# Peptides against a protein of PDB entry 7QUU, part 50

Target 1, 43 residues: chain A of PDB entry 7QUU
Amino acid sequence: DAVEPSVEKEYKKIISFRDTVFEGKHQQFLVPNNVRLKFLRDR

## One batch from the design tools (peptide; made by RFdiffusion4, then SolubleMPNN)

Design b2_p25_4_s1
Fold by OpenDDE base, seed 1:
Structure b2_p25_4_s1 (fold): chain B 43 residues (1-43), chain A 25 residues (1-25)
Amino acid sequence: as target 1 above (43 residues)
Amino acid sequence: LTLEEFKELRRKKAEEKRREELEKL
């Protein structure tokens, strides 16, 4: 289905953002601890 | 958040939105 590649691209962006925030590569953005903790709770 | 959990969450949200749109008609 044409929906799958769009959803997979969106997922990859979310995971890439999560991992970059976790690694502290986003030190330019004060990511609130509550947002960081949300990404840690979501598998 | 796995890819499959994310796909399912997106599906459920789209189904819910369609139901809410039908309940407003």
Scores: peptide ipSAE 0.212, ipTM 0.664, DockQ to the pose 0.407; fails the geometry check
Fold by OpenDDE base, seed 4:
Structure b2_p25_4_s1 (fold): chain B 43 residues (1-43), chain A 25 residues (1-25)
Amino acid sequence: as target 1 above (43 residues)
Amino acid sequence: LTLEEFKELRRKKAEEKRREELEKL
């Protein structure tokens, strides 16, 4: 198994977090707008 | 945000951090 680069693992975690928090599959964590990363707001 | 955009953002942030560390020496 090719060890995925640490950056790709981090990206997958960020996207999984985005999809979990914003696609309504779990209770919308009220992430304060000031802490909300811009790339998590862009579709 | 694509994987390639994320790789580039991480690279730019690492370069910026190195510059800030060198400016403090």
Scores: peptide ipSAE 0.214, ipTM 0.666, DockQ to the pose 0.346
Fold by OpenDDE base, seed 5:
Structure b2_p25_4_s1 (fold): chain B 43 residues (1-43), chain A 25 residues (1-25)
Amino acid sequence: as target 1 above (43 residues)
Amino acid sequence: LTLEEFKELRRKKAEEKRREELEKL
């Protein structure tokens, strides 16, 4: 098992969370546009 | 946001934190 660097594991969690929120799979959190971290909008 | 951009943001934030700790001494 390659121990993925802690940073790569953290990145994968952020991207997975972003993609799940944008795919509409989480209808429960209308994150206001003002609370959207700029780095989540940039691919 | 690419993996390399994320690694760079984490490095910049760690350097900023070190500067803030040095300015408080």
Scores: peptide ipSAE 0.218, ipTM 0.668, DockQ to the pose 0.329
Fold by OpenDDE base, seed 3:
Structure b2_p25_4_s1 (fold): chain B 43 residues (1-43), chain A 25 residues (1-25)
Amino acid sequence: as target 1 above (43 residues)
Amino acid sequence: LTLEEFKELRRKKAEEKRREELEKL
């Protein structure tokens, strides 16, 4: 089964969100330290 | 979370959903 190009687009969004949270560039809300630590553990 | 790990999680979730649909028939 060809991995739907939708799955790769979803992954890119998750990584972009992680990197934005990690860099503290997320402008919509103060990201709690526990959420930042979750993204640091997620490989 | 690598792309391959993410693809595997999506496959497992799709298989789980298919089992739940079959258990309802």
Scores: peptide ipSAE 0.221, ipTM 0.670, DockQ to the pose 0.354; fails the geometry check

Design b2_p25_4_s2
Fold by OpenDDE base, seed 5:
Structure b2_p25_4_s2 (fold): chain B 43 residues (1-43), chain A 25 residues (1-25)
Amino acid sequence: as target 1 above (43 residues)
Amino acid sequence: LTLEEFKELRRKRAEEKERKLKELL
Protein backbone atom coordinates (compact mmCIF):
# COMPACT_ATOMS: atom_id res chain seq x y z
CA ASP B 1 0.00 0.00 0.00
CA ALA B 2 1.26 3.48 -0.89
CA VAL B 3 2.04 5.54 2.23
CA GLU B 4 -0.09 8.66 2.35
CA PRO B 5 2.38 11.61 2.15
CA SER B 6 0.72 13.12 5.28
CA VAL B 7 1.43 9.99 7.40
CA GLU B 8 5.05 9.77 6.22
CA LYS B 9 5.56 13.49 7.03
CA GLU B 10 4.13 12.99 10.56
CA TYR B 11 6.34 9.92 11.15
CA LYS B 12 9.50 11.77 9.97
CA LYS B 13 8.67 14.62 12.43
CA ILE B 14 8.25 12.15 15.34
CA ILE B 15 11.55 10.37 14.53
CA SER B 16 13.42 13.69 14.10
CA PHE B 17 12.04 14.89 17.46
CA ARG B 18 12.96 11.57 19.18
CA ASP B 19 16.52 11.64 17.83
CA THR B 20 17.00 15.33 18.77
CA VAL B 21 15.70 14.69 22.35
CA PHE B 22 17.88 11.56 22.70
CA GLU B 23 21.02 13.39 21.48
CA GLY B 24 20.40 15.96 24.27
CA LYS B 25 20.09 18.86 21.76
CA HIS B 26 17.08 20.12 23.79
CA GLN B 27 19.04 21.91 26.57
CA GLN B 28 15.77 23.44 27.94
CA PHE B 29 14.21 20.14 29.18
CA LEU B 30 15.82 17.58 31.48
CA VAL B 31 14.49 14.45 29.72
CA PRO B 32 14.31 11.70 32.41
CA ASN B 33 16.42 8.59 31.64
CA ASN B 34 13.28 6.37 31.66
CA VAL B 35 11.78 8.45 28.80
CA ARG B 36 15.07 8.22 26.83
CA LEU B 37 15.07 4.41 27.34
CA LYS B 38 11.43 4.25 26.12
CA PHE B 39 12.41 6.01 22.87
CA LEU B 40 15.26 3.48 22.41
CA ARG B 41 12.95 0.45 22.97
CA ASP B 42 10.24 1.82 20.65
CA ARG B 43 12.67 1.80 17.69
CA LEU A 1 8.70 2.34 16.12
CA THR A 2 8.84 1.65 12.38
CA LEU A 3 6.73 3.50 9.77
CA GLU A 4 4.54 0.37 9.35
CA GLU A 5 3.98 0.06 13.13
CA PHE A 6 3.05 3.78 13.23
CA LYS A 7 0.47 3.28 10.41
CA GLU A 8 -0.97 0.20 12.15
CA LEU A 9 -1.33 2.13 15.45
CA ARG A 10 -3.13 4.95 13.56
CA ARG A 11 -5.50 2.43 11.89
CA LYS A 12 -6.29 0.66 15.21
CA ARG A 13 -7.04 4.04 16.86
CA ALA A 14 -9.33 5.07 13.97
CA GLU A 15 -11.23 1.73 14.13
CA GLU A 16 -11.59 2.05 17.93
CA LYS A 17 -13.00 5.61 17.55
CA GLU A 18 -15.45 4.41 14.86
CA ARG A 19 -16.60 1.52 17.13
CA LYS A 20 -17.11 3.90 20.09
CA LEU A 21 -19.11 6.26 17.84
CA LYS A 22 -21.36 3.37 16.65
CA GLU A 23 -21.93 2.28 20.29
CA LEU A 24 -23.23 5.82 21.11
CA LEU A 25 -25.79 5.86 18.20
Scores: peptide ipSAE 0.135, ipTM 0.617, DockQ to the pose 0.297; fails the geometry check
Fold by OpenDDE base, seed 4:
Structure b2_p25_4_s2 (fold): chain B 43 residues (1-43), chain A 25 residues (1-25)
Amino acid sequence: as target 1 above (43 residues)
Amino acid sequence: LTLEEFKELRRKRAEEKERKLKELL
């Protein structure tokens, strides 16, 4: 089944945010530790 | 979260919402 372009775009945004939080690029932003840990657990 | 796991999670959430709607009718 073809991936709907809307679903792929939303996934890419979530992964980009996760990777930026993991790399510590968001240390300047008050990301609550519980939110950070949720994104890091999501594969 | 892989792309396939993300699609499956969206499907399961849609099916759960549809089930909850049918339980109210």
Scores: peptide ipSAE 0.131, ipTM 0.602, DockQ to the pose 0.392; fails the geometry check
Fold by OpenDDE base, seed 3:
Structure b2_p25_4_s2 (fold): chain B 43 residues (1-43), chain A 25 residues (1-25)
Amino acid sequence: as target 1 above (43 residues)
Amino acid sequence: LTLEEFKELRRKRAEEKERKLKELL
């Protein structure tokens, strides 16, 4: 089954956000440590 | 979280919503 292009776009946004938070490039808001640690635990 | 694990999580959430909808009918 072809993956709905909506699901792939949502996944890519989550990964891009994770990587931005991990790299400390997220300058707009202080990401709470608990949120940062949640994204780092997501494989 | 791999793409495949994310798809499976989305599937499980859809099935749970469908079950909850059927319980209200």
Scores: peptide ipSAE 0.147, ipTM 0.632, DockQ to the pose 0.358; fails the geometry check
Fold by OpenDDE base, seed 1:
Structure b2_p25_4_s2 (fold): chain B 43 residues (1-43), chain A 25 residues (1-25)
Amino acid sequence: as target 1 above (43 residues)
Amino acid sequence: LTLEEFKELRRKRAEEKERKLKELL
């Protein structure tokens, strides 16, 4: 389905953002620990 | 959040929006 490649690209962006936030690579933004814990719950 | 859970969540949200649209017509 042509919808799958778009959904997969969106998912990969969300996961990449999550992982970058969790790793603290977004040092430009103080990511609160509660936000990190929210991403850990949404596996 | 797995890829399959994300696909399903997107599907459920689309179906809910479609239902709400049909209820307004």
Scores: peptide ipSAE 0.149, ipTM 0.636, DockQ to the pose 0.375; fails the geometry check

Design b2_p25_4_s3
Fold by OpenDDE base, seed 4:
Structure b2_p25_4_s3 (fold): chain B 43 residues (1-43), chain A 25 residues (1-25)
Amino acid sequence: as target 1 above (43 residues)
Amino acid sequence: LTLEEFKELRRKEAEERRERERERE
């Protein structure tokens, strides 16, 4: 089944945000470690 | 986090929301 385009767009935004925060490119988005969802780190 | 894992998490979140709505009626 084709991925719904809305779900794929939301996923791409979350991954882009994760990668940007991990690369330290946006210190203003430093999500505290207690708010950082483990699934974004591990998967 | 894969796209398929993300879809599954969104399904579980939607199901849990519907369960919480039914518990409030």
Scores: peptide ipSAE 0.128, ipTM 0.569, DockQ to the pose 0.308; fails the geometry check
Fold by OpenDDE base, seed 1:
Structure b2_p25_4_s3 (fold): chain B 43 residues (1-43), chain A 25 residues (1-25)
Amino acid sequence: as target 1 above (43 residues)
Amino acid sequence: LTLEEFKELRRKEAEERRERERERE
């Protein structure tokens, strides 16, 4: 099935946010552990 | 988190929301 382009766009934004916040590629935004959505830690 | 896992989570969240809406009517 083709992935809905809206869902793919939302996923890419979340992964980009994860990489920015957690991989230290930009100044570490101290995202509080309670704001860390469980799925942002999942692969 | 794969794209397919993300799609499944969004489906479950939408279903749980609809269930909570029906329980309030």
Scores: peptide ipSAE 0.111, ipTM 0.550, DockQ to the pose 0.359; fails the geometry check
Fold by OpenDDE base, seed 5:
Structure b2_p25_4_s3 (fold): chain B 43 residues (1-43), chain A 25 residues (1-25)
Amino acid sequence: as target 1 above (43 residues)
Amino acid sequence: LTLEEFKELRRKEAEERRERERERE
């Protein structure tokens, strides 16, 4: 099944946000603990 | 988290939402 372009764009944004937060490039963004998508850290 | 795992999570979230809607009727 072809990936819907909307879902792929949403995934790429979430991964880019994750990588930016975890690379320590934004120590100033208090990512609220409720927005810490724990499931994105481990996989 | 892979793209396929992300799609599966979105499918499970949509199914759980439909189950909660049916429990309220």
Scores: peptide ipSAE 0.122, ipTM 0.562, DockQ to the pose 0.320; fails the geometry check
Fold by OpenDDE base, seed 3:
Parts: C-alpha cells; structure tokens; sequence
Structure b2_p25_4_s3 (fold): chain B 43 residues (1-43), chain A 25 residues (1-25)
C-alpha cells in the first residue's frame, strides 16, 4: 500500500523537529515534559 | 519512531475519535 503523501510529509516534519530539539538548536524552547510526545523518545 | 509506527498511531487516533463520536449520539 502506497503511503499517503500527506502522512509522509507530517512524519518528516515531526522527525525534523525531533532532530532539531535533540541537536540543542532549540535550547530556548522549554518543551514542557508533558509535551514531550512519548513517540519522539522512541526510535 | 518509524514511518510504520507513525501510521499505526494515526489509525488508533482515528478509531478512538470515532468511538467518542458514537458515545455522544
């Protein structure tokens, strides 16, 4: 089954955001620990 | 988080939304 292009685009944005937060480029955004989406911690 | 795991989470979220809509009728 082909991935819907909308779902793949949303996934790429979430991964790009995760990587930018973990690289320390957003140390100024106190991401509240409750907004730390459980799935962003899982590989 | 793989692309497959992300698709499964979006399916579960859509199912839970439909259950909450049926409980309000």
Amino acid sequence: as target 1 above (43 residues)
Amino acid sequence: LTLEEFKELRRKEAEERRERERERE
Scores: peptide ipSAE 0.135, ipTM 0.580, DockQ to the pose 0.335; fails the geometry check

Design b2_p25_5_s1 (from b2_p25_5, 9 letters changed)
Fold by OpenDDE base, seed 5:
Structure b2_p25_5_s1 (fold): chain B 43 residues (1-43), chain A 25 residues (1-25)
Amino acid sequence: as target 1 above (43 residues)
Amino acid sequence: FKELSKEEREKLIKKELEALEKAKK
């Protein structure tokens, strides 16, 4: 089935973030408690 | 605010992917 374009775009952002983390480009970072990733849209 | 380790980041990524999977339904 076709995935909604906005969901697919957010998926790609998460995958890019994952890949960056796994490539070792990111060390520890600060986030608000129980926060959604800021580059994702509100749901 | 809290600092996230690599393991915590991986858990967060998994949680966000799960949220997207729910959102497409």
Scores: peptide ipSAE 0.093, ipTM 0.580, DockQ to the pose 0.040
Fold by OpenDDE base, seed 2:
Order: C-alpha cells, then structure tokens, then sequence
Structure b2_p25_5_s1 (fold): chain B 43 residues (1-43), chain A 25 residues (1-25)
C-alpha cells in the first residue's frame, strides 16, 4: 500500500516518542489532562 | 497536568497509532 508521506512522518514521530518515553527507564511523566500528541494535534 | 505511568503511555501510543491508521485508510 502506498502510504502517504505525511502519515509516515507522523508514524516515525510516534515511534520515536514511544522509544524515548516508553522503552527507557522513565517510569512516569507529566502530561495535560486531555493528552494529545503535539505532532498529531492538527489531524 | 497528570502523571502517566508506562502502561498509560503505552495506551496513549496505541490510541494515537489507531487514529493514524484510520486516517491512513
């Protein structure tokens, strides 16, 4: 399937975020009450 | 603001990926 380049960029950002925040030693972090990833906010 | 545990963060990522896949189709 031809994935739209914008979707691929957003996917890579999500994965990068996951790897940084989830796979590391970080147990918790602060987020707004209504969490929305900044790079997906305009979707 | 609130603190998200690892499990809550994983849930958030899954939701965002699901939304991304819905927009992709």
Amino acid sequence: as target 1 above (43 residues)
Amino acid sequence: FKELSKEEREKLIKKELEALEKAKK
Scores: peptide ipSAE 0.103, ipTM 0.593, DockQ to the pose 0.039
Fold by OpenDDE base, seed 4:
Structure b2_p25_5_s1 (fold): chain B 43 residues (1-43), chain A 25 residues (1-25)
Amino acid sequence: as target 1 above (43 residues)
Amino acid sequence: FKELSKEEREKLIKKELEALEKAKK
């Protein structure tokens, strides 16, 4: 079962976010109130 | 701007990863 390229791209973005921001030194970070993270979607 | 705690970030990541896993099926 081939994973769709679009799904894999989104996955890579999430992993990058995890590795660079979530697991980073900062316990908190700022995001715009009215902006949704492109790679973090309610599905 | 809003501050996202580590817990909130974890929630978002888990939710999105779960959604992507469902999309693979």
Scores: peptide ipSAE 0.082, ipTM 0.575, DockQ to the pose 0.038
Fold by OpenDDE base, seed 1:
Structure b2_p25_5_s1 (fold): chain B 43 residues (1-43), chain A 25 residues (1-25)
Amino acid sequence: as target 1 above (43 residues)
Amino acid sequence: FKELSKEEREKLIKKELEALEKAKK
């Protein structure tokens, strides 16, 4: 099944966030309670 | 706000990916 372009774009954004920002070298990261990534908010 | 360890960050990413896969169907 062809993945919808919108779903693929959101996946790539999640992976990019993980690899370049969220994991990083930092041992801790401050986030709001019940955080959801902005690009998934409407799903 | 809350502090997330590396393990908690990985768990959050996995949950977001799972939500994405659910939205795909």
Scores: peptide ipSAE 0.099, ipTM 0.573, DockQ to the pose 0.039

Design b2_p25_5_s2 (from b2_p25_5, 10 letters changed)
Fold by OpenDDE base, seed 4:
Structure b2_p25_5_s2 (fold): chain B 43 residues (1-43), chain A 25 residues (1-25)
Amino acid sequence: as target 1 above (43 residues)
Amino acid sequence: FKSLSREEREKLIEKELKALEEAKK
């Protein structure tokens, strides 16, 4: 079955985030308390 | 700002990836 375009787009964002965050950076990552990452929200 | 440990970041990614896999069903 074809994957929904919206799901695929969100998946790509998560992968991009993963690659950026884990590009040798195993230290703490700072995130604003009042900002919610849309592509990492509960489903 | 809050600091996310590596484990916390991994947990968020894994949680979201799992949710997306469920959405494919």
Scores: peptide ipSAE 0.069, ipTM 0.548, DockQ to the pose 0.038
Fold by OpenDDE base, seed 1:
Structure b2_p25_5_s2 (fold): chain B 43 residues (1-43), chain A 25 residues (1-25)
Amino acid sequence: as target 1 above (43 residues)
Amino acid sequence: FKSLSREEREKLIEKELKALEEAKK
């Protein structure tokens, strides 16, 4: 199988994060320093 | 650990999605 482009892989991760974590009406959430999503780790 | 509010999470997701879509052009 063709390796998915890095952009598409990261997009899928962000969408998954949005759908499973963000949408849950959470007021606040803790991001571990070793979080899998780069965009969360770097911010 | 970094604490992210709902607003911060939303803002980050929107910014990153925009950046990724721009990269897909």
Scores: peptide ipSAE 0.081, ipTM 0.573, DockQ to the pose 0.035
Fold by OpenDDE base, seed 3:
Structure b2_p25_5_s2 (fold): chain B 43 residues (1-43), chain A 25 residues (1-25)
Amino acid sequence: as target 1 above (43 residues)
Amino acid sequence: FKSLSREEREKLIEKELKALEEAKK
């Protein structure tokens, strides 16, 4: 089945954010309780 | 609003990745 372009785009954002977290570039920061990972990337 | 620790961010990443993997099937 063809992968939806929106799913691929969000996947790339998640991987980018993951790498940033693992590198320790983010300490604790304030976000909404029900935040999606997309929201964190766009901050 | 709340402050997310590293572990909380990692858990969020895992949940989102799992959801995307299921959406690709």
Scores: peptide ipSAE 0.074, ipTM 0.563, DockQ to the pose 0.038
Fold by OpenDDE base, seed 2:
Structure b2_p25_5_s2 (fold): chain B 43 residues (1-43), chain A 25 residues (1-25)
Amino acid sequence: as target 1 above (43 residues)
Amino acid sequence: FKSLSREEREKLIEKELKALEEAKK
């Protein structure tokens, strides 16, 4: 099954952010309770 | 608003990745 381009784009963003988190480059910060990962990435 | 620790961010990442993987299949 072909993955939708929109899903793949979001996946790549999540992986990029994950790697940043795992590398320890992100400190604690305030986020909304219903935050999605895309919001975290933009911070 | 709340402060997310590294662990909380990682958990959120795992949830989002799982949702995307399920959407891929």
Scores: peptide ipSAE 0.081, ipTM 0.565, DockQ to the pose 0.039

Design b2_p25_5_s3 (from b2_p25_5, 9 letters changed)
Fold by OpenDDE base, seed 5:
Structure b2_p25_5_s3 (fold): chain B 43 residues (1-43), chain A 25 residues (1-25)
Amino acid sequence: as target 1 above (43 residues)
Amino acid sequence: FKELSREEREKLIEKELKALEEAKK
């Protein structure tokens, strides 16, 4: 089992949360360095 | 659910997920 990068794991959590709360579907992508979410930037 | 702007939603996501990660410690 390939260990997913920490950043990718956290991004998946964000997408899952957003999808669950607002029923908005979003594609997973590599988190850019200029991500606005501090939660991801600090990781 | 209340309609939220992108910024409001991002703030909520950041807050909630940060709290979840802190709760896992």
Scores: peptide ipSAE 0.047, ipTM 0.479, DockQ to the pose 0.048
Fold by OpenDDE base, seed 1:
Structure b2_p25_5_s3 (fold): chain B 43 residues (1-43), chain A 25 residues (1-25)
Amino acid sequence: as target 1 above (43 residues)
Amino acid sequence: FKELSREEREKLIEKELKALEEAKK
């Protein structure tokens, strides 16, 4: 399936952050009330 | 903004990844 470049970029960022978080390097962070990725909201 | 613990982040990431997989279909 053809995935838009913006979706792929956001996906890669999430995966990279996931790995870092799961390694325990980040214990906490702040997020807005609506954390859903922009491209998902726009669909 | 609100603070998310490690456990909350893990759940959020899993939710977002699932949403990405659904959007990829």
Scores: peptide ipSAE 0.064, ipTM 0.530, DockQ to the pose 0.039
Fold by OpenDDE base, seed 2:
Structure b2_p25_5_s3 (fold): chain B 43 residues (1-43), chain A 25 residues (1-25)
Amino acid sequence: as target 1 above (43 residues)
Amino acid sequence: FKELSREEREKLIEKELKALEEAKK
């Protein structure tokens, strides 16, 4: 399925974020105040 | 920006992945 480039870019960030947690990298993360993915905001 | 602990990150990931799955349907 064709995924919009902006969605794919956001997805990659979430996967990277997940992998950091799952790999046991427990340092604190700096995240935006509004972390919710852009493509999900209208839902 | 704010800092998230491991536990906060895990909770956020769970929510975002669930939302992503629902959005994919």
Scores: peptide ipSAE 0.079, ipTM 0.548, DockQ to the pose 0.038
Fold by OpenDDE base, seed 3:
Structure b2_p25_5_s3 (fold): chain B 43 residues (1-43), chain A 25 residues (1-25)
Amino acid sequence: as target 1 above (43 residues)
Amino acid sequence: FKELSREEREKLIEKELKALEEAKK
């Protein structure tokens, strides 16, 4: 019930992204401008 | 929309995870 730090929240999002994207073995994909992950948006 | 290859995705994930671990210190 403690407040999770911002850094850890972003880490979990990256892991979730990895699992989703790599499960389908997609060679390429399109990232929308409203993507939730900061590192993908800034790219 | 921005297209990312699988290789680019993996590189970005690795870089960001490293940055987050450094920020956690």
Scores: peptide ipSAE 0.057, ipTM 0.515, DockQ to the pose 0.035

Design b2_p25_5_s4 (from b2_p25_5, 9 letters changed)
Fold by OpenDDE base, seed 2:
Structure b2_p25_5_s4 (fold): chain B 43 residues (1-43), chain A 25 residues (1-25)
Amino acid sequence: as target 1 above (43 residues)
Amino acid sequence: FKKLSKEEREKLIKKEMEALKKAQE
């Protein structure tokens, strides 16, 4: 099944976030109070 | 918006990656 474009966009964001954290490029991130991927909301 | 520490970010990433994996299975 083709991943929906919205899910792919959110996946790219989480990978970019991971890489940024693990590479130590940023000491802190501003995130929404309730961080959750939109497609995972009902799970 | 809130600031996340390194540990909080790593915990969030692991949680969301595991949820994403389960969503793709």
Scores: peptide ipSAE 0.052, ipTM 0.491, DockQ to the pose 0.038
Fold by OpenDDE base, seed 4:
Structure b2_p25_5_s4 (fold): chain B 43 residues (1-43), chain A 25 residues (1-25)
Amino acid sequence: as target 1 above (43 residues)
Amino acid sequence: FKKLSKEEREKLIKKEMEALKKAQE
């Protein structure tokens, strides 16, 4: 089953977010108690 | 707002990936 190109682009954004957060640029990430990643809000 | 631990950040990313997978079904 081929992942739709739109969904693949969103996965790449999640990976980029993961890498940015875990590379130590954000040792402390402040978020709301109930938060979704901004690029997945409509999903 | 809360400070997320490394583990909490990993759980958040996992949750968002699972939500994307479910939205593709």
Scores: peptide ipSAE 0.051, ipTM 0.499, DockQ to the pose 0.040
Fold by OpenDDE base, seed 3:
Structure b2_p25_5_s4 (fold): chain B 43 residues (1-43), chain A 25 residues (1-25)
Amino acid sequence: as target 1 above (43 residues)
Amino acid sequence: FKKLSKEEREKLIKKEMEALKKAQE
């Protein structure tokens, strides 16, 4: 089923940010075991 | 790596947006 446009936009922003920080190493729906960004982990 | 379900993506978005808000304070 299609993700709602609002949720998809937010997801794309998170993925784009992650992929920029991690040199584009990840596919859109693939995440490491710890999915949180390192700088946000302790907050 | 794992592929996220729709529900896992929505939970991740919510969690990361809350963390981003706190990181901007």
Scores: peptide ipSAE 0.027, ipTM 0.390, DockQ to the pose 0.103
Fold by OpenDDE base, seed 1:
Structure b2_p25_5_s4 (fold): chain B 43 residues (1-43), chain A 25 residues (1-25)
Amino acid sequence: as target 1 above (43 residues)
Amino acid sequence: FKKLSKEEREKLIKKEMEALKKAQE
């Protein structure tokens, strides 16, 4: 099944966040309890 | 608030990717 363009865009955002922002720049990241990534909030 | 280690970050990313996969079903 073809991945919907909206879902593919969200996936790419997760990977970008992981590789360039979250893991790459921060050895520790302060988050609230039960955090969810902003781009997945409505899913 | 809590501090996430590298391992906890990887677990969080994995969890969010799994949630995305479930939202495709």
Scores: peptide ipSAE 0.051, ipTM 0.490, DockQ to the pose 0.039

Design b2_p25_6_s1 (from b2_p25_6, 14 letters changed)
Fold by OpenDDE base, seed 3:
Structure b2_p25_6_s1 (fold): chain B 43 residues (1-43), chain A 25 residues (1-25)
Amino acid sequence: as target 1 above (43 residues)
Amino acid sequence: PRTVEEERKEFEELLRELEELGYVK
């Protein structure tokens, strides 16, 4: 079971988001309802 | 460094949490 390159790119975006928000690499912010995680909506 | 399988597992967990929080339409 190999992960396709397009799916792997989405994983990297999520990992980056985790690092930014949940691991405290950047200040947390409120995400407006209309701007909810664009990279997750198109899966 | 994390393996691809470890990153996938963490991704799936994070995705579930984000869906529960309403970050995914």
Scores: peptide ipSAE 0.023, ipTM 0.458, DockQ to the pose 0.057; fails the geometry check
Fold by OpenDDE base, seed 2:
Structure b2_p25_6_s1 (fold): chain B 43 residues (1-43), chain A 25 residues (1-25)
Amino acid sequence: as target 1 above (43 residues)
Amino acid sequence: PRTVEEERKEFEELLRELEELGYVK
C-alpha cells in the first residue's frame, strides 16, 4: 500500500532534519538546548 | 533511492533518538 501524502510529508521533514542536524546516528551538530520540534509533539 | 519502507524505518529510529535527546515532549 502507498503511504498517504500527509504521512510522507512528515517522514521527509524528519529525514531532512536528520541530514541537517545530525552526523550519523546519535551524533548532533550545534543545536540549542531549548529546541523543541513542534511537528512531532502532535503525534 | 531509498524505498518507502527504508524511509519509514529511518523515521522511526530518528523519532526514538529525538525523544531521548529531549526534542519531543
Scores: peptide ipSAE 0.023, ipTM 0.458, DockQ to the pose 0.061
Fold by OpenDDE base, seed 4:
Structure b2_p25_6_s1 (fold): chain B 43 residues (1-43), chain A 25 residues (1-25)
Amino acid sequence: as target 1 above (43 residues)
Amino acid sequence: PRTVEEERKEFEELLRELEELGYVK
């Protein structure tokens, strides 16, 4: 079965973030402590 | 292809790691 579209959308955002910051697929950057992922809380 | 269960497991694991690192307020 397919994952529900809203859950899949959030998952893709998390994966993109992981790839950028932690896996080195893009230029890495430090996320300031005052910046947080909103979509992870609104679930 | 990954099952719904596998994708959920990966999602929850990464969510936990991001929470521990303080990326979720």
Scores: peptide ipSAE 0.023, ipTM 0.457, DockQ to the pose 0.098
Fold by OpenDDE base, seed 1:
Structure b2_p25_6_s1 (fold): chain B 43 residues (1-43), chain A 25 residues (1-25)
Amino acid sequence: as target 1 above (43 residues)
Amino acid sequence: PRTVEEERKEFEELLRELEELGYVK
């Protein structure tokens, strides 16, 4: 089976976030507790 | 290469971790 393009797009966003926050692959940024990820809210 | 199911599993796991950390509204 194939992952639908919409799901794959969301997955890539989550992976990018992971790389930034947890793995340090990108420039790290602080995420305030009151800020919520739009793409995760809309899932 | 990962299977579709493996990709989905990792996706759901990471989503859960982000939810626990309060990144989801």
Scores: peptide ipSAE 0.023, ipTM 0.449, DockQ to the pose 0.097

